Peptides against a protein of PDB entry 3JWR. Designs and how they scored, part 302

Target 1, 323 residues: chain A of PDB entry 3JWR
Amino acid sequence: TRELQSLAAAVVPSAQTLKITDFSFSDFELSDLETALCTIRMFTDLNLVQNFQMKHEVLCRWILSVKKNYRKNVAYHNWRHAFNTAQCMFAALKAGKIQNKLTDLEILALLIAALSHDLDHRGVNNSYIQRSEHPLAQLYCHSIMEHHHFDQCLMILNSPGNQILSGLSIEEYKTTLKIIKQAILATDLALYIKRRGEFFELIRKNQFNLEDPHQKELFLAMLMTACDLSAITKPWPIQQRIAELVATEFFDQGDRERKELNIEPTDLMNREKKNKIPSMQVGFIDAICLQLYEALTHVSEDCFPLLDGCRKNRQKWQALAEQ
Target 2, 298 residues: chain A of PDB entry 3JWR as posed
Amino acid sequence: TRELQSLAAAVVPSAQTLKITDFSFSDFELSDLETALCTIRMFTDLNLVQNFQMKHEVLCRWILSVKKNYRKNVAYHNWRHAFNTAQCMFAALKAGKIQNKLTDLEILALLIAALSHDLDHRGVNNSYIQRSEHPLAQLYCHSIMEHHHFDQCLMILNSPGNQILSGLSIEEYKTTLKIIKQAILATDLALYIKRRGEFFELIRKNQFNLEDPHQKELFLAMLMTACDLSAITKPWPIQQRIAELVATEFWEQGDQVGFIDFVCTQLYEALTHVSEDCFPLLDGCRKNRQKWQALAEQ

## One batch from the design tools (peptide; made by RFdiffusion4, then SolubleMPNN)

Design b2_p23_8_s4 (from b2_p23_8, 14 letters changed)
Fold by OpenDDE base, seed 3:
Structure b2_p23_8_s4 (fold): chain B 323 residues (1-323), chain A 23 residues (1-23)
Amino acid sequence: as target 1 above (323 residues)
Amino acid sequence: SKELEEYKETEKLLEEQLKKFAE
């Protein structure tokens, strides 16, 4: 395609120029091509291209394929969300110095997972899929959408001209896919709620050890969630804009719940309760986000900007809630 | 199945958390 030709021929700017090491990064001003260039830089600077012998054209095609398999008619869970998740992962690995704590295969898997974790997202959650009796609900017993996302990820990885993992040994390939699957599945917030207590307790007791395979897996899951939710950590103008996108998508689901399922949506997805967004954001930060970024910062103090951003946004939302 | 039941419990926990901050 013309897009592929343009991408493959383009000079990829430095991570510094692209500001992709910044936790405060915003994609709002970036074209789709520029987001793809950023993604190439992430793979390159994490040594993934070199270490796993990725062909440049194949990587470019893969990135464009991933982007293509996000829906444009979904307000939030689109390519830009996946891209921002991956950028946060990159920043956490580089600026947050988590790269030094992980293997190359884990880093490879996390970056692929971050970019792929919401592939073909339909703008509705697992509960909606279940309640609507969607065919996907019959394929998987839990984490329906996350399984679908992984299936889409696997499909792309195995598609002709998109095989960025072709340079891996069989064992490396198997390991990478395992980690990708686990990482994508970890983005199911239900699983996060289930598992986070163990992570926080390990941190609290100073017993956290990344050399333990179980704890490593747990950490990767928590890191994925931290990146997936990283919009809450962004500078206020960015946070506010992203929150509007999230609200739009949730309200769209709520509208569909009313129309298609004849149910009253929860407050989070109820357009009529738009005025409660600030208080709900405070509650979301308190219930889901703060403790995660606190724990992550304990693993690596250089991740503090995520925690700081989350705290600052809590204050901003609280101020709005009090008006 | 046991797996489904366990997941339903986690989903319920998520729903409870979502309701909590929507209050």
Scores: peptide ipSAE 0.334, ipTM 0.883, DockQ to the pose 0.488
Fold by OpenDDE base, seed 2:
Structure b2_p23_8_s4 (fold): chain B 323 residues (1-323), chain A 23 residues (1-23)
Amino acid sequence: as target 1 above (323 residues)
Amino acid sequence: SKELEEYKETEKLLEEQLKKFAE
């Protein structure tokens, strides 16, 4: 395609030029082509292209395929969200120095997972899918959308001309897919709620050890969640704009719940209660985000900008809630 | 299954957390 030709022939700017190492990164000013260029740079600078012998054209095609399989009519859970999740992962690995704590296969899996974790998202949560008796609800018992995202990820990875993992051994391939699946499934916030207590307790007791396979898996799950929620850590103007996108998508679901399911939506998804957004954001930060970024900062102090950003945005939302 | 029961408990916990900060 013309798009592929343009991407494959383009000079990829440095990570410094693209500012993709910054925790304060914003994609708002970037074209789709530029987001693809950023993604190439992430793979290159993490040594994934070299270490796993990726062909440039195949990587370009894969990136474009991933991007194409996000819906444009979804306000928040689209390509830009996936891209920002991956960028935060890249920043956490580089600037946050988490790269030194992980294997190349884990890094490869996390980056693929970050880009793929919301593939074909429909702008509704698992609860809606279940209540609407969607066909996907018949395929999976739990984490319905996350299983679907992984299936989409696997489909793309196996598509002709998109096989970025062709340079891996059979064992490396199996390991990578396992980690990808676990990482994507970990983005189900229900699983986060279930598992976070164990992670926080390990940190509190100073018993956290990445050499333990179970604790490694737990850490990767927490890291995925930290990147998935990283909008809450961004500079205030960016955070505010993203919060509007999230609210738009939630309100769209609430409208559908009224129309299609004849139910009153929760406050979070109720357009009529938009005045509660500031207080809900404070509650979200307190209930979900703060402890996670605190714990992550204990694992790597260089991740402090995420925690600091979260705290600053809490203050901003609190100020709005008091008006 | 045990796994399904455990997940239902986690969904309930998530719903409780979501309600908590949405109030």
Scores: peptide ipSAE 0.319, ipTM 0.880, DockQ to the pose 0.610
Fold by OpenDDE base, seed 1:
Structure b2_p23_8_s4 (fold): chain B 323 residues (1-323), chain A 23 residues (1-23)
Amino acid sequence: as target 1 above (323 residues)
Amino acid sequence: SKELEEYKETEKLLEEQLKKFAE
């Protein structure tokens, strides 16, 4: 395609020029081509292209395929969300110095998972899919959308001309797919709530050890969630704009719940309760976000900008809630 | 299954937490 030719022939700017190492990064001013260039730079600077012998054209095609399999009519869970999740992962690995704590296969898996974790998202949550009796709800018992996202990820990875993992041994391939699956499934907030207590307790007791395979898996899950929720850490103007996108998608779901399911939406999904957004954001930060970024900062102090951003945004939302 | 029941309990907990955000 013309798009592939343009991407494959383009000079890829440095990570410094693209500012993709910054936790304060914003994609709002970037074209789709520039987001693809940023993605190439992430793979290159993490040494994934070299270490796993990726062909440039194959990587370009894969990136474009991933982008194509996000829906354009979804307000928040689109390519830009996946891209921002991957950028936060990149920043956490580089600026946050987590790269030195992980294997190359784990890094490869996390980056692929971050880009792929919401593939073919429909702008509705698992609860909606279940209540609407969607065919996917019959296929999977739990984490319905996350299983679907992984299936889409696997489909793309196995598609002709998109096989970025062709340079891996059979054992490396199996390991990578296992980690990708675990990482994508970890983005189900229900699973996060289930597992986070174990992680926080290990940190509290100073017993956290990445050499333990179970604790490693747990950490990768927490890191994925931290990147997936990273919009809450962004500078206030960026945070506000992303919160509007999230609210738009949630309100669209609420409207569909009324129309298609004949149910009253929760306050989070209710367009008529837009004035509660500030207080809901404070509650979300307190219940879900703060402890995660505190624990992550304990593992790597260089991740502090995420925690600091989250705290600052809590203050801003609290101030709005008091008006 | 036991796993499904554990997940349902966690999902319920998440839903309860989400409702509290609006309080």
Scores: peptide ipSAE 0.058, ipTM 0.764, DockQ to the pose 0.885
Fold by OpenDDE base, seed 5:
Structure b2_p23_8_s4 (fold): chain B 323 residues (1-323), chain A 23 residues (1-23)
Amino acid sequence: as target 1 above (323 residues)
Amino acid sequence: SKELEEYKETEKLLEEQLKKFAE
């Protein structure tokens, strides 16, 4: 395609030029081509292209395939969300110094997972899928959408001309897929709520050890969530804009719940209660975000900008809630 | 299954947390 030709022929700017190592990064002004270039740079600077012998054309095609399999009519859970998740992962690995704590296979898996974790998202949560008796709800008992996202990820990875993992040994391939699956499934907030207590307790007791395979898996899950939710850490103007996108998608779901399911949506999904957004954001930060970024900062102090951003945005939302 | 029961508990926990956001 012309798009592939353009991407494959383009000069890939440095990470510094693209500012993709910054926790304050914003994609708002970037074209789709530029987001793809950023993604190439992430793979390159993490040594993934060289270490796993990725062909440039194959990587370009894979990136475009991933992007194509996000829906454009979804307000928030689209390619830009996946891209921002991956960028935060890259920043956490580089600027946050987490790269030195992980294997190349883990890094490879995390980056692929970050880009793929919401593939074919429909702008509705698992609860809606269950209540609407969608066919996907018959395939999976829990984490319905996350299983679907992984299935889409696997489909793309195995598609002709998209096999970015072809340079891996059989054992490396199996390991990578396992980690990708675990990482994507970990983005189910229900699983996060279930598992986070163990992580926080290990940190609190100073017993956290990445050499333990179970703790490593737990950490990767927490890191995925931290990147998935990283919009809450962004500079206020960026955070506010992203919050509007999230609200738009949630309200669209609420409207569908009324129309299609004849149910009253929760306040989070209720357009009529948009005035509660500031207080709900404070609640979200307190209940879900703060402890995670605190714990992550304990693992690597260089991740502090995420925690600091979260705290600053809490203050901003609180001020709005008091008006 | 045990796995399904465990997940249902986590879903309830998530729902409870989401409700806290709306308070």
Scores: peptide ipSAE 0.326, ipTM 0.880, DockQ to the pose 0.614

## One batch from the design tools (peptide; made by RFdiffusion4, then SolubleMPNN)

Design b2_p24_3_s1 (from b2_p24_3, 15 letters changed)
Fold by OpenDDE base, seed 1:
Structure b2_p24_3_s1 (fold): chain B 323 residues (1-323), chain A 24 residues (1-24)
Amino acid sequence: as target 1 above (323 residues)
Amino acid sequence: GAAWGEFYEPEFLAAKEELEELLE
């Protein structure tokens, strides 16, 4: 395609030029081509292209295929969300110095998972999918959308000309797919709530050990969630804009719940309760976000900008809630 | 299926309920 030719022939700027190592990164001013260039740079600077012998054209095609399989009519869970999740992963690995704690296969899997974790997202949550009796709800009992996202990821990885994992051994391939699946599934907040207590307790007791395979898996899950939720850590102007996108998508779901399911939406999904957004954001930060970024900062102190950003945004949302 | 989601169905349901309560 013309898009593939343009991407494959383009000079890829440095990570410094693209500012993709910054936790404060914003994609708002970037074109789709520039987001793809950033993605190439992430793979290159993490040594994934070299270590796994990726062909440049295949990587370009894969990136464009992933981007194409996000819906354009979804306000938040689109390519830009996946791209920002991957950028936060890259920043956490580089600036946050987590790269040195992980294997190359784990890094490869996390980056693929971050880019792929919301593939074909429909702008509705698992509860809506279940209540609407969607065919996907018959296939999976739990984490319905996350299983679908992984299935889409696997389909793309196995598609002709998109096989970025062709340089891996059979064992490396199996390991990578396992980690990708676990990482995508970990983005279900219900699973996060279930598992986070074990992680926090290990940190509290100073018993956290990445050499333990179970604890490694747990850490990768927490890291994925930290990147997926990273909008809450961004500078306030960016946070506000992303919160508007999230609210738009949630209100669209609420409108559909009224129309299609004849139910009253929750406050989070209710357009008429827009004035509750600040207080809900404070509640979300306190219940879900703060402890995660505290624990992550304990594992790597260089991740502090995520925690600091989250705390600052809590203060901003609290001030709005008191108005 | 999800390796860890399938083994802990009761805990998952509890976590889902907790999440729903947090979002209300």
Scores: peptide ipSAE 0.018, ipTM 0.581, DockQ to the pose 0.059
Fold by OpenDDE base, seed 5:
Structure b2_p24_3_s1 (fold): chain B 323 residues (1-323), chain A 24 residues (1-24)
Amino acid sequence: as target 1 above (323 residues)
Amino acid sequence: GAAWGEFYEPEFLAAKEELEELLE
């Protein structure tokens, strides 16, 4: 395609020029082509292209395929969300110094997972999928959408001309796919809530050890969630704009719940409860976000900007909730 | 150490339960 030709022929700017190492990064000003260029730079600077012998054209095609399999009519869970998740992963690996704690296969898997974790998202949560009796709800009993996202990821990875993992050995390939699956499934917040207690306890007791395979898996899951939720850490103008996108998508779901299911939506999904957004954001930060970024900062102090951003945004939302 | 105490506060536990119910 013309798009592939343009991307493959383009000079890829440095990570410094693209500012993709910054935790404060925003994609709002970037074109789709520029987001693809940023993604190439992430793979290159993490040494993934060299270490796994990726062909440039194949990587370009894969990126475009991933982007194409996000829906444009979804307000938040689109390519830009996946791209921002991957950028936060890249920043955490580089600026946050987490790269030094992980294997090349783990890094490869996390980056692929971050870009792929919401593939074909429909702008509705698992609860809606279950209540609407969607066919996907018959295939999976829990984490319905996350299983679907992984299936889409696998489909793309196996598509002709998109096989960025073709340079891996059979064992490396199997390991990578396992980690990708676990990482995508970890983005289910229900799973996060279930597992985070173990992670926080290990940190609290000063028993956290990345050389333990179980603890490594747990850490990768927590890191994925930290990147997935990273919008809450952004500078206030960026955070506020993203929160509006999230609210738009949630309200669209609530409208569908009323119309299609004859259900009164929860406050989170209820357009008539728009005035509760600030207090709900404070509640979300306190219940989900703060402890995660505190724990992540404990693992790597260079991740502090994520925690600091989260704290600052909590203050901003609290001030709005008091009005 | 003080930051970890917040995980066991009643308000946090209540919020956790509410979110778990929402996400189920």
Scores: peptide ipSAE 0.016, ipTM 0.535, DockQ to the pose 0.052
Fold by OpenDDE base, seed 3:
Structure b2_p24_3_s1 (fold): chain B 323 residues (1-323), chain A 24 residues (1-24)
Amino acid sequence: as target 1 above (323 residues)
Amino acid sequence: GAAWGEFYEPEFLAAKEELEELLE
């Protein structure tokens, strides 16, 4: 395609030029091509291209395939969300110095997972899928959409001309897929809530050890969530804009719940309750975000900008909630 | 620094429960 030709022939700017190492990064001004260039840079600077002998054209095709398999009519859970998740992962690995704590396979898996974690997202949550009796709800008992996202990820990875993992041994391939699956599934907030207590307790007791395979897996899950939710850490103007996208998608679901299911939506998804957004954001930060970024910062102090951003945005949302 | 005790404070637990209800 013309897009592939353009991408494959383009000079990839440095991470510094692209600012993809910054936790404050914004994609708002970037074209789709530029987001793809950023993604190539992430793979390159993490040594994934070299270490796993990725062909440039195959990587380009894979990136474009991933992008294509996000829906354009979904307000928030689209390619830009996946791209921002991956950028936060890259920043956490580089600027946050988490790269030094992980294997190359884990890094590879996390980056692929970040880009793929919401593939073919429909703009509705698992509860809606279940209540609507969607065919996907018959396949999986929990984390319905996350299983679907992984299935889509696997489909793309195995598609002709998209096989970025072809340079891996069979064992490396199996390991990578396992980690990708776990990482994508970890983006289910229900699973995060279930597992985070163990992580926080290990941190609190100073017993956290990445050499333990179970704790490593737990950390990767927490890191995925931290990147997935990283919009909450962004500079206030960026945070506000992203919050509007999230609200739009949630309200669209709420509208569908009323129309299609004859259900009154929760306040979070109720367009008529838009005035509660600031207080709900404060609640979300307190319930989900703050402790995660605190714990992450404890693992690597260089991740502090995420925590600081989250705290600052909490203050801003609180001020709006008091008006 | 991080106040690790915050993870188990009543306010946090209440917020957690509220969010869990929202995610059901």
Scores: peptide ipSAE 0.009, ipTM 0.543, DockQ to the pose 0.051
Fold by OpenDDE base, seed 2:
Structure b2_p24_3_s1 (fold): chain B 323 residues (1-323), chain A 24 residues (1-24)
Amino acid sequence: as target 1 above (323 residues)
Amino acid sequence: GAAWGEFYEPEFLAAKEELEELLE
């Protein structure tokens, strides 16, 4: 395609020029082409292209295929969300120095997972999929959408001309796919809530050890969640804009719940309760975000900007809730 | 590049099953 030719021939700017190592990064001013260029730079600077012998054209095609398989009519869970999740992962690996704690296969898997974790998202949560008796609800009992996202990821990786993992040995390939699956499934917040207590207790007792395979898996899951939720850590103007996108998608679901399921939506998804957004954001930060970024900062102190950003945004939302 | 509809074709479904078996 013309798009592929343009991307493959383009000069890829440095990570410094693109500012993709910054935790304060914003994609608002970037074109779709520039987001693809940023993605190429992430693979290159993590040494993934060299270590796994990726062909440039194949990587370009894969990136465009991933981008194309996000829906345009979804307000938040679209390509830009996946791109920002991957950028936060890149910043955590580089600026947060987590790269030094992981293997090349783990880094490869995390970057692919971050870009792929919401593929073909429909703008509704797992509860809606279950209650609407969608065909996907017949395939999976739990984490319905996350299983679907992984299925889409796997299909793209296996599609002709998109096989960025063709340079891996069979053992490396199996390991990478296993980690990708675990990472995508970990983005279900229900699983985060179930597992986070073990992670926080290990940190509290100073018993956390990345050499333990179970604890490594647990850490990768927590890191994925930290990147997936990283909008809450952004500078306030960016946070406000992203919160509006999230609210739009949730209200669209609430409208569908009324129309299609004949139920009253929860406050989070109720357009008539928009005045509760500030207090709900404070509740979300306290219940889900703060302890996660505290624990991540304990593992790597260079991740402190994520925690600091989260604390600052809590203060801003609290001030709005008091009006 | 791959199109959205291609991922539900029989060839891709078969490839998915094969890959899933390799991960079991």
Scores: peptide ipSAE 0.010, ipTM 0.441, DockQ to the pose 0.018

